# Peptides against a protein of PDB entry 2AZE: the designs that were tried, part 98

Target 1, 148 residues: chain A of PDB entry 2AZE
Amino acid sequence: AQECQNLEVERQRRLERIKQKQSQLQELILQQIAFKNLVQRNRHAEQQASRPPPPNSVIHLPFIIVNTSKKTVIDCSISNDKFEYLFNFDNTFEIHDDIEVLKRMGMACGLESGSCSAEDLKMARSLVPKALEPYVTEMAQGTVGGVF
Target 2, 101 residues: chain B of PDB entry 2AZE
Amino acid sequence: GRLEGLTQDLRQLQESEQQLDHLMNICTTQLRLLSEDTDSQRLAYVTCQDLRSIADPAEQMVMVIKAPPETQLQAVDSSENFQISLKSKQGPIDVFLCPEE

## One batch from the design tools (peptide; made by RFdiffusion4, then SolubleMPNN)

Design b1_p17_4_s2 (from b1_p17_4, 7 letters changed)
Fold by OpenDDE base, seed 1:
Structure b1_p17_4_s2 (fold): chain B 148 residues (1-148), chain C 101 residues (1-101), chain A 17 residues (1-17)
Amino acid sequence: as target 1 above (148 residues)
Amino acid sequence: as target 2 above (101 residues)
Amino acid sequence: WESLRASLKQAKANLAS
């Protein structure tokens, strides 16, 4: 019947929306874990050193990274007020945001790739509210969305 | 019948979505708390050593860009054009080069 | 941290010399 057809369309729409929200939630969880883990690491490091790092030796979030071969020729033009930058490269480059950098640093405990050791998973769980722990476990196992 | 089944499915999906929304709200709240905590923001940094672990400046030139929110970034990476354009409306852009150790 | 502009200027100078 037409009514069933309409409901089937709605069901599919909702399933797709849920899938999108699952992806968003996973990213949010990874960001939370990465940020908290980074802060925790740095706090511990500063305590061990008994001082903060020199101001010009660290890069605070947010930031982006651009990397290219050292052989790449870069032409840079900057406006007087530094509001505008133009970089021209003679070869390929890569751009990475700070979140990706944190992930590659292992700040997300390998959760992003499902490569969590027992210790990594324990750390990840400890960095989220208890309500999120089951989802973290599912992410680590690669079983997110199994209810659907 | 099929109608009853679909109706039940939609109800269950609604509950699932509500749960997701709840969890997302928890996450966004936690992230907001981090952004509002002065000590956390002070400690939210990476070092040159961290960046070297991602891309070694011995082999790669690594530059860091600090830009105000809503800065426009245009990047073209093709055989005919390799370009990055940055345009800020809210303040100056800072670009640093990660030194080789 | 070193200014990118300064670094690039030096690099360009090295390539030109």
Scores: peptide ipSAE 0.022, ipTM 0.878, DockQ to the pose 0.031
Fold by OpenDDE base, seed 3:
Structure b1_p17_4_s2 (fold): chain B 148 residues (1-148), chain C 101 residues (1-101), chain A 17 residues (1-17)
Amino acid sequence: as target 1 above (148 residues)
Amino acid sequence: as target 2 above (101 residues)
Amino acid sequence: WESLRASLKQAKANLAS
């Protein structure tokens, strides 16, 4: 009885770990697709323009963005060496990392929400190694979550 | 019995986890390759137009923060306190605004 | 705060260029 109980505890621990790894894998896949798609887009754009954009006109990864109402008052305390920043807002704000920005740009092909068109799915599959294609398909269908 | 069933389940879960680990290794390898490719890193950027499409500067102020690795970020968003704290240990933090449309 | 304002203003100008 005690042995069975110990194994049950271990089973639950492993199930939770697998669940976490599934989420991590999905995020890694989305990052890979988003990054490759972004690079592909920009490469094509620069080829069409026959030149790269001005250096200060683009934001290279990694970055984060903070957005708030234009009416929000922001106070900032900054160290002399710019190693420390403190922002105080008088209203709510949002923080988004670069990955979320790429997702909202459609760089992950809508795979993050399982709402891929046929073209989006084709693009997504083309941006991952063969071994990951089945998982991409499952993500697009919203069927990821089972233990395999 | 129950013991045999649990033992079998644990073996199956172990195999599933190993498969996940393998797939994650493939992903991390691909991401590493991207990070090591100088051309890819050169092309890994967004434009102001991209950011405008996400957060309309006509209604929202959009601030971009570029910080060195391992920078600590703390945020409080409550009815009484709205604060963001950044602390870098490896270099200066760069902050800039996206222009209006 | 003034240094930040200057930095943001300069960055904004750079992005607009």
Scores: peptide ipSAE 0.025, ipTM 0.882, DockQ to the pose 0.029
Fold by OpenDDE base, seed 2:
Structure b1_p17_4_s2 (fold): chain B 148 residues (1-148), chain C 101 residues (1-101), chain A 17 residues (1-17)
Amino acid sequence: as target 1 above (148 residues)
Amino acid sequence: as target 2 above (101 residues)
Amino acid sequence: WESLRASLKQAKANLAS
């Protein structure tokens, strides 16, 4: 039946859209957790130190990280107004955005890999609104993907 | 029949998507609140120690790039060439080297 | 933190010496 076939196509379309949105939501949740956790960490650190860190010792978000072997030769061309940069490397390099850096720092509590400890999960849950807690739980146990 | 089943599936998917959109709205709202909170922005930073924990400057050269929004970044990482190009339209780009110590 | 430009400038100066 043509009608059934049309609806089947639509069903598949919607399923794919939902899947994409699920991925987006997961990333948003990770960002939220990472940011809040970072802020919380730094707040506590500054309170314990009774002062902020030296201004030249911190990098505020947003930022990008580029890393390569210390043996890599880098040629850099910079415009006079610093609007344009060109880097040439003689070997491979890696680029990481600030979110990835935060994840590797553990700011997302390992939720990004679905392998967080019980304590990490507790922290993650505490950093999101109540409505998002069930989703965080699903992310932690790797059960995200179901239709709700 | 099959038609009724598909119709029901679509209705359920619609409800699921609505719930998903709702959750996304909640999440984006939280992120916006963080971005608008001055104290949070002040505390939204990483340290040299943090970067060393990710990529040890003893073994890796670590470069930090701070660029305005909408900055164009192009990267080529192949056997033939290794290149990064940055082009900003909204302001200057700042690049820093993470010290080994 | 050291600016890349400053670092490169210093490196270039060292090579010139």
Scores: peptide ipSAE 0.025, ipTM 0.880, DockQ to the pose 0.027
Fold by OpenDDE base, seed 5:
Order: C-alpha cells, then sequence, then structure tokens
Structure b1_p17_4_s2 (fold): chain B 148 residues (1-148), chain C 101 residues (1-101), chain A 17 residues (1-17)
C-alpha cells in the first residue's frame, strides 16, 4: 500500500512536469515560427524593394514596448552610464515583449490563439522541422494536453 | 494489479517526457541556428509601421526599449503608483520613441 | 535575451497580483 502511494506521488510529479514542459515547448515552437516568418517577410520585402530599409526605420530584436495614452505624463530618470532607468507615469501603461509583438503581427500564424486557418497552418508547418509538425497540428486543433 | 499498473504508467510517462525533451532540443537548436546566422539576425526586425498596427502613435505613445541580457525590469501599475524600473548589468539601455507617420 | 523576457514575465505577474 505504501509503495503504491509512493508511486502515485511520483506519477503526479511527472504529470505536472510534463504539463510544464508542454507549455514551454509550445512557446518555443511559436517563437521559432514567429522569428522565421518575420525573417522571411523582411527578406521578401527587401527583394521587392531592391533595397534594405533605412537604418532608422527598423528595430532589431530583442526589444520591449511600453505604450500609454498620448496624454500620459512621463517623468524619466536616467543614470549617467544609462545602466538604470526610472519611469514615472501619471496613468496606466502597457508592456509588451518582442514575442508578443510578433504574435500580434500575425507572425505566429494565429497558432497561439487557435485562430489558424488552413493556409496559416500550412505556413506554420513549413517553418518547423519535420519532427515538430505533429505538435504544430495538435496546437492548431487545441488538443495538446494529453500524454502522447 | 494496482502496483503493476502504476509501474507501467510511470514507464509510459518517462517515455513521454523523453520525447518532449527531444522535441525541445530540436526547437532550441533551431533557435540557436537563427541566432548564429548573420543574415537572419540582419532581417530580424520590425518597422514603425508594424508597431503602429499594434499601438497607433496617434493615440498612444509607443516607447521602444532595447536592453542587454540580464537586465532587471520592475513595474507597478496601480491607482497610487505607475512606475517602470530598469537596471542593466551588462551595458547601457537604449530608449526611443516610435514616430508618427 | 531570455533573461529580459523572464524579467518582463515576472513584472507582468506582479502587475496581475
Amino acid sequence: as target 1 above (148 residues)
Amino acid sequence: as target 2 above (101 residues)
Amino acid sequence: WESLRASLKQAKANLAS
């Protein structure tokens, strides 16, 4: 009886760890798709324009975005070496990392929210190695969560 | 019996976790390859137009922050305090505004 | 890069709490 209880505890431990790894894997897949899709888009755009964009018109990864109302007053304190920043706002703000920005741009093909059309799914599959394609399919169907 | 069933379940879970680890290794390898490819890094950018599609500077102020690895970020958003604190350990932090079109 | 994202995730978690 005690042995069975010990094994049940271990089973639960492993199930939780697997669930965490599934979440991490999904995020990694989305990052890969988003990055590759972004690079592909920009490569195509530069080829069509026959020139790279102006240097001051692009923001290279990584970055974060802070947005607030245009009416919001922002006070900024900066250290002499620019190692420390302090921003004070008089109203609410939003913070987004580059991955979230890419997702909102559609670079992850809507896979992150289950809003993936057949064409989006085809694109997503084309941007990952063969071994990851089944998992991409499961993500699109919302069937990730079971132990395979 | 119950013991045999649990033992079998644990073996199956172990195999499943190993498969997940394998898939994660594939993903991290792909991401590493992208980070090591100079051309990919050159093309890994967004434009001001992209940012406007998410937050229009006509209505929202859009601040871009480029910080080195290991930068600490703290944020407070409450009725009494609205604050963002950044502290870098490996280099200067760059902050700029996305212009309106 | 991931460290910054992790810090941001923690900050967002603090905001949600």
Scores: peptide ipSAE 0.116, ipTM 0.900, DockQ to the pose 0.853

Design b1_p17_4_s3 (from b1_p17_4, 8 letters changed)
Fold by OpenDDE base, seed 2:
Structure b1_p17_4_s3 (fold): chain B 148 residues (1-148), chain C 101 residues (1-101), chain A 17 residues (1-17)
Amino acid sequence: as target 1 above (148 residues)
Amino acid sequence: as target 2 above (101 residues)
Amino acid sequence: WSSLQQSLKQAKANLAA
């Protein structure tokens, strides 16, 4: 009886660990798709324009975005060497990392929401190695979470 | 029996985790390849148009922060305090504003 | 510490260029 109880505890622990890894894998897949899709988009755009964009018109990864209402008052202090910044707002703000920005741009093909068009799913599958395609399909269907 | 069933379950979970680890290794390898590819890194950028699609500069003030790796970011967003603190260890932090502000 | 106003203005100008 005690042995069975110990194994049940271990089973639950392993299940939780697997769930955590599944979440991590999903995020990694989304990152991969988003990055590759972004690169592909920009490559195509530059080819069509026959030139790269002006240097000051683009922001390379990595970055973060902070946005707030234009009515928000912001006080900012910076160190002389620009190693430290302090922002004080009088109202709420939002912070988005570059991955989230890419997702909102559609670079992850809507896979992050578990809902993709046929075209988006096709694109997503094309941006991952063959071994990951089944997992991408499951993500699109919202069926991820099962045990392999 | 119960013991045999649990033992089998654990074995199956082990196999599942191994498969999961394998997939994760494949994925991380792909990400490393992207990070090491000079052309990919050159093309890994967003435009002002992209940022406008995320947060409309007509309604929102948008700041872009480029900070070195391992930069500490602390944010408080509550009714009593709205603050962002950035502390880098490896270099200066650059902050940009969208031109439509 | 120093004000970010000048830096922000410059950053804005850079993005607008």
Scores: peptide ipSAE 0.066, ipTM 0.887, DockQ to the pose 0.029
Fold by OpenDDE base, seed 3:
Structure b1_p17_4_s3 (fold): chain B 148 residues (1-148), chain C 101 residues (1-101), chain A 17 residues (1-17)
Amino acid sequence: as target 1 above (148 residues)
Amino acid sequence: as target 2 above (101 residues)
Amino acid sequence: WSSLQQSLKQAKANLAA
């Protein structure tokens, strides 16, 4: 009886760990797709323009975005060495990491929400190693986790 | 019996986890390759047009923050306090504002 | 501590260029 109980505890622990790893894997896949898609897009654009963009016209990863209403008053304090920043807002704000920005740009091909067109899914599959293609398909169909 | 059933379940879960670990290793390898490729990193950028597409400067102020690794970020977004604090230990923090047009 | 105004102005100018 005690042995069975111990195994049940272990079972639950493993199930939770697997669930976490599934989430992590999905995020890693999305990151990979988004990054590769972004690079591909920019490479193509630069080739078409026969030049890179002006250095100060682009923001390289990594970065974070803070957005708020244009009506929001922002007070910012900066240390002399620019090592410390303090922003005070008089209203709500949003903060997004670069990955989320890429997702919203469509760089993850809508895979993050399982809303992929046929072309989007084709693109997504083309940007991952062959071993990951089945998982990408499952993500697009919303069937991840069905094997557990 | 119950013991045999649980034992079998654990074996199956172990196999599933090993498969996940393998796939994760593939993903992390791909990401490392991207990070090690100088040309890829050069091309890993967004434009103002990109940012305008997700947050219209006509309605929203969009601020971009580039901070060194290990920078501490603290955000408070409550009805009584709206604050972001950044503390870097490895270098200066750069902030950019997207133009309205 | 100093204001972000100068940095933001410069950043805006850079992005606009």
Scores: peptide ipSAE 0.072, ipTM 0.887, DockQ to the pose 0.029
Fold by OpenDDE base, seed 4:
Structure b1_p17_4_s3 (fold): chain B 148 residues (1-148), chain C 101 residues (1-101), chain A 17 residues (1-17)
Amino acid sequence: as target 1 above (148 residues)
Amino acid sequence: as target 2 above (101 residues)
Amino acid sequence: WSSLQQSLKQAKANLAA
């Protein structure tokens, strides 16, 4: 009985670890898809324009975004060496990392929310190695967690 | 019996985890390849137009922050305090505004 | 893109480390 109890504890531990790894893998896949899709989009755009964008017209990854109402008063203190910043707002603000921005741009093809069209899914699959394609399909269908 | 069943389950879970580890290794390898590819890094950018789709500069002020690794970010968003604190140890922090502002 | 430092040139201050 005690041995069975110990094994049950271990089983639960392993199940939890697997669940965590599944979440990590899904995020990594989304990052990969979003990144590759962004690069592909920009490459195509530059080819069509026959030139790269001006350096000061784009923001390279990594970055974070802070947005607030234009009516929000912002007090900013910056150290002379620019190592320290302090922003005080008189109203609420939002912070978004670059991955979230890419997802909202549709760079992850809606895979993050299971909102993939057939075309979106095709694109998503094309941006990952073959070994990851089945997992992408499962993500799109919401069936992740099945028997490996 | 129950003991044998549990033992078998644990072996199966081990195999499943190994498969996950393999997939994760493949994925992380792909990400590393992207990070090491100069052309990919050159093309890894967003435009002001992209950010407008997320937060319209006509209504929202948008700041882009580029900070070195290990930069500390503390944010307080409450009715009493709205604050963001940034502290870098590895270099200067750059903050940009959309040119339409 | 414009630098925030340019628009906030008078907001420079020595902050505690």
Scores: peptide ipSAE 0.096, ipTM 0.888, DockQ to the pose 0.036
Fold by OpenDDE base, seed 5:
Structure b1_p17_4_s3 (fold): chain B 148 residues (1-148), chain C 101 residues (1-101), chain A 17 residues (1-17)
Amino acid sequence: as target 1 above (148 residues)
Amino acid sequence: as target 2 above (101 residues)
Amino acid sequence: WSSLQQSLKQAKANLAA
């Protein structure tokens, strides 16, 4: 009885660990797709334009964005060496990391929400190694969660 | 018996986790390759048009922050305090605004 | 400490160019 109980505890531990790793893998896959899709888009755009964009017109990863109403009053203080920043707002703000920005741009093909069209799914699959394609399919179908 | 069944289940879970680890290794390898490819890094950028699609500068102020790795970010967003604090230890922090602001 | 206004203004100008 005690032996079985110990194994049950271990079973639950492993199941939880697997669940956590599944979540991590999904995020990594989304990052990979988003990054590759972004690079591909920009490469194509530059080829079509036969030139790179002006240096001051683009923001390279990594970055974060902060947005708030244009009516929001912002007080900003910066240290002399620009190592420290303090922003005070009189109203709510939003913070988004670059990955979230890419997702909202559609760079993850809607895979993050399981809202992939057939074309979106095709694109997503094309941006990952073959071994990851089945998992991408599962993500699109919302069937991730089972044990391999 | 029950013991044998549990033992078998644990073995199956181990195999499943190994497969998962394998997939994660593949994925992390791909991300590393992207990180190490100078051309990919050169092309890893967003435009003002992209940012406008996320937050319209006509209605929202959009601030872009580029901070060195390991920069500390503290944010408070409550009814009584709205604050963002950034502290870098590896270099200066750069802040940008969209042109239409 | 210094104001962020000038830095932000410069950044804005750079992106607008």
Scores: peptide ipSAE 0.063, ipTM 0.886, DockQ to the pose 0.029; fails the geometry check

Design b1_p17_4_s4 (from b1_p17_4 with A1W A2D R5L A9R)
Fold by OpenDDE base, seed 1:
Structure b1_p17_4_s4 (fold): chain B 148 residues (1-148), chain C 101 residues (1-101), chain A 17 residues (1-17)
Amino acid sequence: as target 1 above (148 residues)
Amino acid sequence: as target 2 above (101 residues)
Amino acid sequence: WDALLASLRAAKAALAA
């Protein structure tokens, strides 16, 4: 029947929307964990050193990273007011945002790749509100997508 | 029947989506709180050592770019052109090099 | 951290406004 067909279309639409939201939620959780873990690490480090790092020795979020071979020739043009930059490379380059950097640093506890140890998972759970802990567990197990 | 089954499925999916929305709201709230906390923002940094761990400056040049919000970034990475263009509307762009040592 | 501007300006031209 036409009515059933319409509902089937709606069902598929909702399933797709839920899938998208699941992906977004997972990313948000990873960002939260990574950020809190970074802050915690740095707080501890500064306490141990009894002082903050020199101001010009650290990079605060947000930022992006551009890396290329040391042999790559870079032509850089900068506007007078530094509002505009143009980089020309003679070879390939990579761009990474700060979140990706944090993930590669292990700040997300390996949750992003499903490589959490028991201790990593414990840390991850401790860095989110209680309501999110079950979802973190599901992420670590790789079972989030099987709900629907 | 089929109609009743589909109707029930839609109701269940609606409930599931509402639960997801709730969890997302919790996450966004937490992130907002972090962004508003001065101490957290002060501690939200990476070091040269951190960057060396993911990209060794001995082998690769590592540039750090800090740009104001809403800065436009255009990147072309092809055999014909390797280019990054940045255009800010809200302030100067800062570029730093990660030292080897 | 070293500002890239110092090293790059020596070798590169500024963009037109």
Scores: peptide ipSAE 0.023, ipTM 0.872, DockQ to the pose 0.034
Fold by OpenDDE base, seed 4:
Structure b1_p17_4_s4 (fold): chain B 148 residues (1-148), chain C 101 residues (1-101), chain A 17 residues (1-17)
Amino acid sequence: as target 1 above (148 residues)
Amino acid sequence: as target 2 above (101 residues)
Amino acid sequence: WDALLASLRAAKAALAA
């Protein structure tokens, strides 16, 4: 009886760990898809334009974005060597990393929210190694919650 | 019996976790390869149009921050204090404002 | 892209980490 109880505790521990790893894997997959999709989009765009975009018209990864109301007053202090920045706002702001930006751009094909169309899913699958395709499918179906 | 069943369950969970680890390794490897590919690096960018699509500069101020790896970011967002602090150890920090047009 | 300094009130200062 005691031995069974110990194993039940271990079982629960492993289930929780697996759940955490599932979340991590999903995020990694989304990052991969988003990144590859972005690269492909830009490659195609440059080919169509027959030139790269102007250097100062694009922002290369990595980056973060801060957005706030246009009416928000922002004070900025910068060190002489630009190694330190301090921003003070008079109202709330939002911070987003580049991955979140890519997701909102649709680079993850809506897979992150389960809003991917058939075409989106096809794209997503094409951007991952074969071994990851089944998991992408599960993500699209919203069936990743279980242990496999 | 119960004991045998639990033992078998644990073995199955171990196999599942190993499979997850394997998949994560594959994914991480792919990401590393992308980060090391110069062509991918060159093409890994967003445009002003992209940012306008997610945050309209007509209503929102959009600030882009490019900082070297391991840069410290501290943010406070409360009724009494709204602040972002950046501290780089590896190089200068660049900040850009997304134009309205 | 515009440099932030052109749009924001900025001051050069040595900041403590």
Scores: peptide ipSAE 0.030, ipTM 0.876, DockQ to the pose 0.038
Fold by OpenDDE base, seed 2:
Structure b1_p17_4_s4 (fold): chain B 148 residues (1-148), chain C 101 residues (1-101), chain A 17 residues (1-17)
Amino acid sequence: as target 1 above (148 residues)
Amino acid sequence: as target 2 above (101 residues)
Amino acid sequence: WDALLASLRAAKAALAA
């Protein structure tokens, strides 16, 4: 009985670990798709324009975004060497990392929410190695867990 | 019996975890390849238009922060305090504002 | 600490250009 209990504890431990790894894998897949899709988009755009965009008109990864109401009063303090910043707001704000920005741009093809059209799914699959395609399909269907 | 069943379950879970590890390895390899490709990194950017699509500057102030790796970010968003603190140890932090138009 | 407002305004102008 004790041995069975020990194994049950181990089973639960492994299940939780697998769950965590599934989450991590999904995030990695989304990052891969988003990055590749972004690069592809920009490459195409630059080819069509026959020139790259002006350097000051683009923001290269990595970055973060902070947004708040235009009515929000912001007090900004900066160190002399620009190593330290302090922002004080009088109202709520939002912070988004570059990955989240890419997701909201649709660079992850809606896979992050399982809201993929047929074309989105096709694009997503095309941006990952064959070994990852089944998992992408599961993500799109919202049926992640078939690895078990 | 119960013991045999649990043992079998553990083996199956082990196989599942190994599969996940393999897939994660593939994925991390792909990401590494992207990071090592100079052209890809050159093309890894967003535009002001992109940022406007996320948060319209007509209604929202959009601030872009580029900070070196391992920069510490502290954020407090509560009724009593609204603050963002950035501390870099590896270089200067750059801050930009997205124009409304 | 220095005020960042001027810097942010300059950055905004740069992005607009």
Scores: peptide ipSAE 0.027, ipTM 0.875, DockQ to the pose 0.029
Fold by OpenDDE base, seed 3:
Structure b1_p17_4_s4 (fold): chain B 148 residues (1-148), chain C 101 residues (1-101), chain A 17 residues (1-17)
Amino acid sequence: as target 1 above (148 residues)
Amino acid sequence: as target 2 above (101 residues)
Amino acid sequence: WDALLASLRAAKAALAA
């Protein structure tokens, strides 16, 4: 009885750990797809234009975006060395990291929400090593972790 | 019996975890390769048009913040206070404004 | 971006003063 109980505890421990790792893996896959897709898009665009965009017309990763109504009044305080910033708003704002931006741009092919078209899924699979393709398929179907 | 079933479950879970670890290793390796590739890093950018697609400056003001690693970000978004505080210890912070058009 | 950035920086400086 005690042995079985010990094994039950271990089973639950492992299940929880696996669940956490699944979430981490999914995020890593999405990041990989998003980054590679972005790079690929830009490479093709630059090739078509036969030149890179002006250096000051693009924002390189990493970055964070803050957006608010254009009518929002913003008070900004900056230290002399630019090490500290303080923004005060008179209304609500939103913050998005670069990964979220890429997802909203469709760079993750809708895989993040399981809303991949056949074409999007094909693209997603093409941007990961062969070993990850089955997992990408499971993500698209929403069946990740179904065996647990 | 129960013991045999549990033992089998644990073995299966162990195998599953090992598979996950392997896949995660592949992913982290790929991400490192991307970070080390100069051409990839050069091409890892978004445009103003991209930002407009998620937050149109016609309706929203869009600020872009580029900060060194380990920069502290504190945000308060409530009816009583709307504030963002940034504090870097590894270098200066750059803030850009996305043009409306 | 340069001109806009400059204007933004100027505005920030004014607000910080």
Scores: peptide ipSAE 0.017, ipTM 0.870, DockQ to the pose 0.031

